# Peptides against a protein of PDB entry 5Z08, part 42

Target 1, 168 residues: chain A of PDB entry 5Z08
Amino acid sequence: RQKDEWAKKTSSLMKQLDWFIGEHLGAMLAAEELGGPVVGELMEIDPDDLSAGFNAHGKLKKATSQPDLDRRQRRIDDIWGPQDEQGQAHKRKRGADEALAASAEMRDLIEQLMNKLVEAGGDNSATYVEIPRESAAARFLVRSKVAMFHPNDARRLRLVDFGRDLDD
Target 2, 222 residues: chain B of PDB entry 5Z08
Amino acid sequence: GLPRLIDAIEEASKIPAKRRQTPIKPTIEKLTTHLYTHGASPDSLLRLADLLTLRNHLDQASLAAITRNLYPSSTVSDEVVLRFIGALGHGQLKPTLALQALFLRWLVMVYHLLENPGVLGQVYGVLFDLLDTAAIRPQLCHLLALVTRRKHVRPFRIQAILTLSRQTGGDPNLTGLLRVFKNYYPEIIVGDATKGRASAFKHPDPQWRQHLDEIQQRRSEA

## One batch from the design tools (peptide; made by RFdiffusion4, then SolubleMPNN)

Design b1_p10_8_s3 (from b1_p10_8, 5 letters changed)
Fold by OpenDDE base, seed 4:
Structure b1_p10_8_s3 (fold): chain B 168 residues (1-168), chain C 222 residues (1-222), chain A 10 residues (1-10)
Amino acid sequence: as target 1 above (168 residues)
Amino acid sequence: as target 2 above (222 residues)
Amino acid sequence: APRPRPAPAV
């Protein structure tokens, strides 16, 4: 009885998490990966401030004409460039694709983290997932205090085990 | 005048709100109106810094209102700066972290009026060691971005920011501060920590700046 | 329950 209620509650929470990832978090993570706002930090970025791009000092580059065509500038121009109708449609499609990719990455990462936690059987050293890169998904979990990096290896991420600290 | 308003608030600050014969709010409103209209002299700034930074019986809303209207009519002394710096961090005698954030924001906005900007460079370590305090980190990074010089960019501080950036999941304020460090030492390998979004450290309040400039201009004409 | 992903066969 209690195990079945726990299983039902866990299943319900997983469905809610999956919904939250798909409907909200994926788009926000995609925005962060694209150089947008960090998830959970409402940076009051005036939309007008975003259009001019940021220099290496984080200051708005005045629209001076020198096309230093750095690939990052293209992404800023893709994000903030002239909104022609075709550019808007391509931008919307790309944004949707990036949101789907971010959602999939977050789901996969959570799954791996949970599986490693279960498999480790209480060995904290065995709970680490190897990540190929520091993604917006990984950063979000760390900011949320749900996950932590290995102190000496930023490629290793684990869930924070909240259950153990309550029993000691 | 402003000194008499400060006198009344200083006396009221010694007494718990429930034991005051007169509500302090009308006097605070007169003070903030006066500060908005005329600014504060160096002497008045010091007295107000004590009211803001020392533990007293003033309510948080009143302290915040004074801080938001703390326009210098002249320069800001080292003593005033050091009162605000001394009020930072954790402790029962310290102001709230919300008020500390307002102080740091104020220091950013009045940085160009400091009699000696070097004073902040002397207390750089104190400021830097507070970067783990999330509630003040945005304003603290902004202030550090203004204060940082080559002498402050040390290997241990680079490593400390890199470590804290990982622990915070790439706080954009820390990334912004790392970019400031990299301006002094381009060879700093910041890894993936700089690939993230960085704060631009824009002026926190353009309207406050404009009003400050108007107050400062009136002094130059007198 | 998240399905355990099979370890990649070495």
Scores: peptide ipSAE 0.024, ipTM 0.526, DockQ to the pose 0.009
Fold by OpenDDE base, seed 2:
Structure b1_p10_8_s3 (fold): chain B 168 residues (1-168), chain C 222 residues (1-222), chain A 10 residues (1-10)
Amino acid sequence: as target 1 above (168 residues)
Amino acid sequence: as target 2 above (222 residues)
Amino acid sequence: APRPRPAPAV
């Protein structure tokens, strides 16, 4: 019973993660790879987000659109935004192709990281995946504290084992 | 005038909000309006730095509002700078990390008005040792980028940034700071850590800069 | 392409 509930919860979580990668994260990772904004900077409480909530007089701005989201969207729009109608179609297609590539890279990386964690049977030294490059996907997982690089080899990445840190 | 507003806020800061006879918010609004219009003198800056950095009963929104309107009408003394530096880091007596980040941002924006910019170079180690604190790292890297001189670029600090950059997945602010180090020692082998995106350390608030320039210009005409 | 096997039920 508990194993079946855990398997169901894990399957549900993986579907939600796959959806999030495809619908949102892939485009943001593609923007980072192309020199756009860094993904997950919002996870760090940017003091500028606190400043953006207030007008020049220090009064709380009403819940207008997060200025950093608007600036990021504007930068994404400046990088990917419509040039002329023909340039728009080519930029949109290129942006879609890069977002699909970034989504595929993130999915593959997560799959490899999880498979190595399972195969290692609790040996932390065997949980490392060899990565061909430091991708936006790899950097995002490290910034999110979900993954970590090997201390001596930046080509080796593993999942952070949160379960062990709670049992110690 | 500004001194009387500061007096009223200092007295109110000693008393918990629930025990105050009068709401402090109207006085904070008068203070921030005055600061926006006229700026703060060196003496007023010191008193405001104490209100911002010392533990008192002022709410975080009021402290943030004062910090955002902390326009110097003149220069910024070493004593004022040291109050803000002394408020950095972890501890129950320290301001919140969000407020510390506003202080670092303020120091970046007023750096050209410091009476002695060398004071920040003297506390360079204190600033550098806080780079692991994620919540203040963006503004801290920007300040360090302004303060760094050849004497501060040491092998152990280079290695510390490289290690922290790897641990943070190539934080653009750390990459930016490492590029500043490389400008002093081009031979620094930074490997792939500098191939990533780096922060350009642009001015945090161009509108704030413009308004500061207007306040400073009025002083030169007086 | 074969769907990756679901993570083994520990």
Scores: peptide ipSAE 0.015, ipTM 0.522, DockQ to the pose 0.011
Fold by OpenDDE base, seed 1:
Structure b1_p10_8_s3 (fold): chain B 168 residues (1-168), chain C 222 residues (1-222), chain A 10 residues (1-10)
Amino acid sequence: as target 1 above (168 residues)
Amino acid sequence: as target 2 above (222 residues)
Amino acid sequence: APRPRPAPAV
């Protein structure tokens, strides 16, 4: 009974988190990946705005058509360099695609982190996920104090175990 | 010798101050005097880093006194560096923010003695994510100013500094760090929030530097 | 929804 209620509550929370990632967080993470504001500075980002890119102040640029290149973790020159006007329609699709990609990355990272925590069975050394890069997703989790980097290896990320402090 | 002093302090660190048979202060004074005179070997540095960074029953004044006298007689290993980096941030098991600021200051002052300066570049994200912590920000910005390379200057980090600079009313240390970033990417426009005074990241303690140089010179002559 | 894969039943 209690395990089933806990499982139901956990499932409900995961659905809410998944919704939040898809509807809100993904666009914000995509903006950060594109050199926009850090999550929490800009609470609402339209996918169309992501396509416009950001100025040196992290402010939204006027919508200028840019080619459909992967903009995630772009160089500064790619963000602030001369913008060619070609392809407004490709831009809207690109902003949506970046938000979707950011959402997927966050979901996958959370899944890996939770799975490692469960698999570790209380061994803190086994709770680390190897991350290929410092993503906006990873940084968000760390900034939110939900995850921590390994003190000696910035490629290793784990969930903060909030449960242990309650059982002591 | 230094190892015996460290042994005595390690044993005392396991015991609450009220339960110690002997005062620790005289042993700390002997340790700090020894460190001031001779410096610490790599092995001694590691042991002292553990005493400074791991939770124990040593008082904050003693920990600060050891840190202020933590002169390397040789190089500083990656392991020692990583102990201090691992001690940074918020948490009940972590050293106080005041002590963390001293650790960051120490890392700045011994940066030229690191066996592998690249180790700090590997943990760049960990350091960078602590910039919101006001108590350690001055020393953290200084360390980041030394560590920053082109590979670290990413758009999100530029925006994070700009945002934090705005939120802090233009902290001079953040403006200084942003100038370091601008050296790698001149096209970075530091907004009006960053038009303020920037820190020059001068050596935090010229006397400490001079004394370190004297300790290091004695090693080269031996 | 990312479901934590159930730990293998020990």
Scores: peptide ipSAE 0.013, ipTM 0.268, DockQ to the pose 0.021
Fold by OpenDDE base, seed 5:
Structure b1_p10_8_s3 (fold): chain B 168 residues (1-168), chain C 222 residues (1-222), chain A 10 residues (1-10)
Amino acid sequence: as target 1 above (168 residues)
Amino acid sequence: as target 2 above (222 residues)
Amino acid sequence: APRPRPAPAV
């Protein structure tokens, strides 16, 4: 009975988390990846704002004409295409695609982190997930104190075990 | 005048609030009004710095109110600066981290009025070692952005910022500080840890700045 | 989206 209630609560929380990732967090993470505000400094980022890209100060870039050579700036410039209606539609689509990609990355990362925590059976050394890059998703989890990097290897991320703090 | 108000507050600060015969709040309000109108002389600033930084029986709201109205009428001495720097960090005798953040914000806002800006460069290590303290990090990074010179940009400090940036999930203030470092050493590889947004270190309070400028102008006309 | 499979019931 208690296990079933816990399982139901966990399932409900996972659904809420999945919804939150899809509806809100994905766009915010995509904004951060595109050089926008860090998640938590700006509560609501319109996906349309993602298509506008962000300046070095994390403000919405106005359509500046000069292509800055950085590959992420290319994504922004590719998002920024000509201000015609077709360009805006392509921008919105790309902003949506980046939000979807960020959502998928966050979901996958959380899944891996949770799976490793379960598989480790209490061995903290076995709870680390190898991450291919320091993503906005990984950074968000660390800022949120939900995850932590390995002290000597920034490619290894694990969940913070909150369960131990409750039993102490 | 301001000295008499400070005297009254100094005496009241020695006594627990519950044992005071008179409420201190009206005197604090008179002080803050005076500071807002006229600013503080160097001597008054030193006395106020002691009230703000030394452990006493003043409440946090009063200390914050004084700090928010701490307009210099002239320059800020090294001694005043060092009182505020000495108040930073963890310890039972130190001000709250919230008040320390206000002190750092104040130092940023009055940086151009320092008699010797180099004094902050001399205590650079003390400031830098506090970057792990999240509560003061935004203002601390801003102050360090103003203070940093080529001599301060050392490999161990670069690595410390990079490490702390990873541990904080890319704090924009640390990224901003690392950009300042990169201005002195363009070859600094700002790895993936700094792909995030950087703080622009804008003036913390434009209205406070404007009012400070008005106080400073009145001195030049006198 | 593939749901994380719940760990097998022990």
Scores: peptide ipSAE 0.019, ipTM 0.543, DockQ to the pose 0.011

Design b1_p10_8_s4 (from b1_p10_8 with E7A K10R)
Fold by OpenDDE base, seed 4:
Structure b1_p10_8_s4 (fold): chain B 168 residues (1-168), chain C 222 residues (1-222), chain A 10 residues (1-10)
Amino acid sequence: as target 1 above (168 residues)
Amino acid sequence: as target 2 above (222 residues)
Amino acid sequence: SLTPRPAPAR
């Protein structure tokens, strides 16, 4: 009986999580991956201010006309640049595709993290998932205190085992 | 005048709210109105800094209201700055983290009025060591962005920010501070953890700035 | 469904 209730509750929580990922979190993570706001932080950042950086006195540099053509600046320009009408439709489609990709990445990451936790049988050293990059999904889980990086290897991520801390 | 209002609040601050014969709120409102209209002299700022930073019986709303109206009419002394810095961190005698955040925000907004901006550079370590305190980190990073000089950008601090950035999932304020560090040492490898959005550290309150400028202008005409 | 998939036995 208790095991069945636990299984039902777990299933319900997983469905709610899947819904939350698909409906809300994916878009927010995609925005973060694109250089937008970090999930949970309302930062009123002007794009021009991000591009300009800071001078030696901590003042915003005037946007010099030569954007360092770093891929990041293109992303900032893609996010904050003038939305021409034709650019808006492509931006909307790209945004939707990125949200779907971010949702899939988050789902996959959670699945891997949970599987490793179960497989490890209580060995914390075996609970790490190797991640190819520090994604918005990974960062979100760390900020949320749901996951943590290996102290010496940022390519290794594990779930925080809340169950052990209750027995001590 | 302002000194008499401060006297009344200082006396009231020694007494628990339930034991006061008169409500303090009307006196706080008079104080904040006066501060908004005229600003505070250096002497008044010091007294108000003590009221804000030392443990007393004033309520948090009153302390916040005073802090939000703490317009300097002239300069800000090192002593005033050090009162606010000394009030930062964890401890039973420390102000709430919410109030500490307001103090840091205030220091950012009045940074150009400091008699000696170098005083913050002298306490740089104290400020830097508080970066793990999430509640004050945004304002603290902003202040550090203003204060940071080449002498403060040390390998151990670079590593500390990088470590904390990983632990926080790339806090934009830390990324912003690390960008300030990179201005002094371009060779600093900002790991993938810092590929996130960075804070631009905009002025936290443009209306407050404008009003401060009006108060400061009246002093120059006198 | 976020069902833990058993790692394929390599």
Scores: peptide ipSAE 0.014, ipTM 0.387, DockQ to the pose 0.010
Fold by OpenDDE base, seed 1:
Order: structure tokens, then sequence, then C-alpha cells
Structure b1_p10_8_s4 (fold): chain B 168 residues (1-168), chain C 222 residues (1-222), chain A 10 residues (1-10)
């Protein structure tokens, strides 16, 4: 009974988290990946705003036509350099695609982190996920104190085990 | 010798101060005197890094005294560096923020003695994510100013510093770090919040540097 | 689904 209730509560929380990632967090993470504000500075970002890009101050640029190039973690020159006048329609699609990509990365990362925590069976050394890059998703989890990097390897990320401190 | 002093302190560190048969202070004083005179070998330095970074029963004053006298007689290994980096941030098992600031200051002062300076670049994200911690920010910005390379200057980090600079009312250390970033990307516009005095990241202790140089010179003559 | 995949049964 208690295990089933816990499973139901966990499932409900995961659905809420998935919704939050898709509806809100994905766009914010995409903005960070595009050189915009860090999550917490801009709470609501329209995909159209993502397509406009950000200036050197992290402020939204005027909607100028930019090529549909993946700008995730591009160099500053690629983000803030001369903008080619490619069409507005391509921009909106690009902003949406970046938000979707960021959402997918966050979902995948959380899934991996949770799976490793469960598989580790209490062995902290086995809880680490190898991350291919320092993504906005990874940084968000660390800033939120939900995840921690390995002290000796910034490519290794694990969930913070909040439960251990309660059993002491 | 130094190993025997470390042995005694390691054993004492396992025991609460009230349960020790002998006061630890005289042994700490002998250790710090030895470190001041001779420095620490790589092996001794690792053992001392563990004493400083791992939770034990040593008092904060003793830990600070050891850190202030932590002169390397040789190089500083990646392992030693990583012990200090791993000790940074918030947590019940971590050293105090005051001690962490001393560790960061130490890393700045011994940066030129690192066997592999690139190790700090590998943990750049870990260091960068601690910039919001006001107590360690001055020393952290100084260390980052030394460590930063073009590969670390990413748009999100630029924005993060700009945001934090605004939130802090233009911390001079953050402005100094932004200037380092701007050296790699001149097109970075430092917003109005970053208009002001920047830290020059001068050596934090010229006397400590001079004494370190004397210890290092004795090794080269031996 | 963000549900942890059950560890393969040993």
Amino acid sequence: as target 1 above (168 residues)
Amino acid sequence: as target 2 above (222 residues)
Amino acid sequence: SLTPRPAPAR
C-alpha cells in the first residue's frame, strides 16, 4: 500500500515536472544556450524572442531575420555578429525548435540522473552520469542544488540525495 | 620530521578536542613552523590537503593556520588541487566558507607551481557556478581570471556574470572577470551595471610570495 | 516517460 502510494505520488510529480519543462523551462534553457539570460532572470520567453537572439547585455534583440542555424552554445561572434536578413517565418520555427531541443535535453538528463540513482543502490560512486557538455540543463540543476558535479570531474553529474539527511 | 607531525595531527583529528589527552595546539605550531621553514613535499601536501578539506575534529583556527603556511617545496599535483576544489561550495560536510576563501587564495598564490594548470580549466564550470557565493567571490574571481581561456568564455557565462553584477550592484571582482572575458571577445559590452571600478587581481600576499620563492629556490640548489 | 526505467532484473 505505502509503496503504491509513493509510486503514484512520484508519477504525479514527474508529470508535473515534465509539464513544467515543456511549457516554461525549455524556453528559458534555450535562451541561456543562445547566450540569453540565465534561468531566473527571464521567467517567460516567447519562442519568437529566442529567434531574435540576444545582445551583449543578454537583452532581446529586435526581431531580425537570422539563418536557421543551431546556435546552441555558439561563440559570441556567431550570436552577436552581423545578422543576415533571413525571413521571419524561419525565425519563429527556430525559436520553437531550440525550446524543444532544450526541453528534450533536460528530460533526458533528469531521466539518466534518476536512473543512475536508483541503480546505484546507495553507492554514491555509481550515481554519476557522464554529460557530453556543460549544458544549460546541467547548469540549471546544479544552480538549483538538485544536482552536483563530481568534485574531480566536471563531466560527471549526480543527483543530490536529499533522503540521506532525513534518515539520520 | 614533517611526516611525524602530520601523523600526530591526523590521529588527533579523529578525536574530539574534549577527549584528547594532549592539546593539539603545540603540534600545530610545530607543523606550521616546519612548513614555514621547509615547505611541504608533494606527499605531505596531499596529506595536509586531506586534513584541511575532509571533515574532522580540528578547530578552524588550526586549519586556517595550516593553510596560511601551506608552502609547497616543489610542485602541486592535480590530486591536491582537486581536493581543494572538491571542498568548495555549500554543504554540512564541506569546510567553512572562510576556509574555502583561504583555499582559493592559496590556489591563486601557487598557480605557477601546478603540475598541470589545465586541471583547473577542466573544473571551470564547478568554479564558475560558485560565483553567487559572496564569501568566496573575491578569491574565486581572481582564480578564474588566471584560469579563463577562450574556450571558457561562453555566452551563458557572459550573461551570468552580467546578471550577477547587476544583482550585486557591480561587484568589482565580477567587473574584473568580465574584463578578462573581454580580452578574448572584445565585442562583449559591459553594461551600465558593470561601469565602475574593476579589481586588478593583484597578488594577494607579496610577503607570502617572497617566502615561497625562497623555499622554492632552496630546492633548486639541492 | 520520466519514470526511472526499472533496472534490468539481475
Scores: peptide ipSAE 0.013, ipTM 0.277, DockQ to the pose 0.021
Fold by OpenDDE base, seed 5:
Structure b1_p10_8_s4 (fold): chain B 168 residues (1-168), chain C 222 residues (1-222), chain A 10 residues (1-10)
Amino acid sequence: as target 1 above (168 residues)
Amino acid sequence: as target 2 above (222 residues)
Amino acid sequence: SLTPRPAPAR
């Protein structure tokens, strides 16, 4: 019974988190990745200002690796460049694509972190996920005290085990 | 005169120190004394910029001594500026990072004498991309703090500084540069990085400034 | 879905 309730609560929380990632956090993470405000200190920035930049429903194209710096630069120029009307539509679409990409990255990272936690069976040394880069998603989780880097390797990230801190 | 001293140093710079018939140090001392007393004309500055930035056989102490005494008697041309900017970064043909830091410091100290301050804005990207180079970062951040305009404050640069600030444990020079960025965009949330000590970007050498002002004043009276 | 993937059955 308690395990089932925990599983249901966890599932509900994960759905809420997924929604939050998709609706809000993805855009904020995208903004951070693009060099905007850092998520978590953003409580002072009206989410609507970020949302107004990201509210366009654009379809995800898989961006390949090398063009990312120039594309990020362009996205920034799109975000902060002169507000020409045609630029706004492309900007909105690109912003939406970045929000979706950031959302996907966050989802994948959380999934990996949770899977490693389950697989580790209580061994904290085995709970680390290897991250290819310090993403906005990874940074957000660390700032939120949800995850922590390995003390000697910033490419290794794990969930913070809140259960142990309560029993100590 | 100064041109003849530069000629002698240029010729000596082509020859390894061990193969020189005469020590160059006395000529360097004469040059630095002349520069300290009279400053360098635009033409002399260009020649000296080449001596400082191009690979030659001059020793680092001599190059540093010239740089420390590189008082412009008038304005600093775009060409001179670009020589120093071109000398920045990593490469076998580039000056040492220690000398590059002196060049950046010099650019900070003569910024008000640039014929076209906008030239630094045009090469802003080149300067910004060197922020990862720890040895020049303090002076580079100071120069960028002077050069930065609204057009340069872009999200990717904000993120780059934020990332680098985290990687460096909150370098106060980066925090200072982020504060400059925030002056143009107050909405820039610079996380815990702004809670740290920021560099105030004070003039690097007040005595050098005073002496420069004296040299510049003598020109205005002539 | 943000559900942990079941470990492959050994």
Scores: peptide ipSAE 0.012, ipTM 0.288, DockQ to the pose 0.010
Fold by OpenDDE base, seed 2:
Structure b1_p10_8_s4 (fold): chain B 168 residues (1-168), chain C 222 residues (1-222), chain A 10 residues (1-10)
Amino acid sequence: as target 1 above (168 residues)
Amino acid sequence: as target 2 above (222 residues)
Amino acid sequence: SLTPRPAPAR
């Protein structure tokens, strides 16, 4: 009974999260990946603002690592390419594709994190997912305190087990 | 006594105002006076919750007057709470949004008298999903501020508040709720959304609180 | 379907 209620609640939460990822979070994560504002810092990315382009005053704080800036800038320039009507349609499509990709990445990451949490059977050391890169999705989950990196390995991410802290 | 007054109002609530043989207003006034003087027992609260939340022929002024005088003499049961929660949102069978705002305000004011405060935590999602409803948002944010625990602070909810805060131009109640979330997770990057004016979620009616305390004290002495 | 896939029983 309690497991079934938990399963139903979890399923409901997952549906809400899936909806949220698809409708809102994916676009914002895509913007962050594209060098847009960090999800949760500059959440002013209306999906329409993702389509409209960041004007020059959006001071993206230069993340200190130089080489990725040029790729992001080129990606921004490629996403923000010439304002011709065809260019806007291509930008909207590319923005939508990036939002879909970001949504898929977030969904996959959450699924992996949840699966590892269930599989670990209470062993916190077994709850880590190896992430190929520090994605906007991973950073968002960490900033939201839903996930944490391994103290010694930023390539390992786990869900914060909120359930255990309530039983103590 | 209070049960007889409720009986009379229940019967009158089944009949359209124009078809009533006697005006209900004098009976409502007697009820509200009784509630103000003695409060409502758990059984009376349940009956009154049904009168307030179920579609009937009572006028909005009468429903509002009952709600404003809905002093519990004892505790508030889960069933009473769930009646009010079930009455929230949009729908033809639901109370007006103005009355829903009064219900939420009431729940805030009687939160400390709930038999099981955890019941609100169980319906947290239902409450949270109503944040887009501007007419009830102030009281809803206040209630959520009381109810929120670490388990409720989820990424999707953080983001939903942030999104809604932007869409509303930084509603102080949403900013206040986001600050409550940040208290559980200080590292939540909420950006400029928390730099704005936030609601302090002060008690909605200090006089009502004082009068409630007087009613509650009389029970402890009996 | 974001339902955690049960790990295949080894």
Scores: peptide ipSAE 0.013, ipTM 0.256, DockQ to the pose 0.016

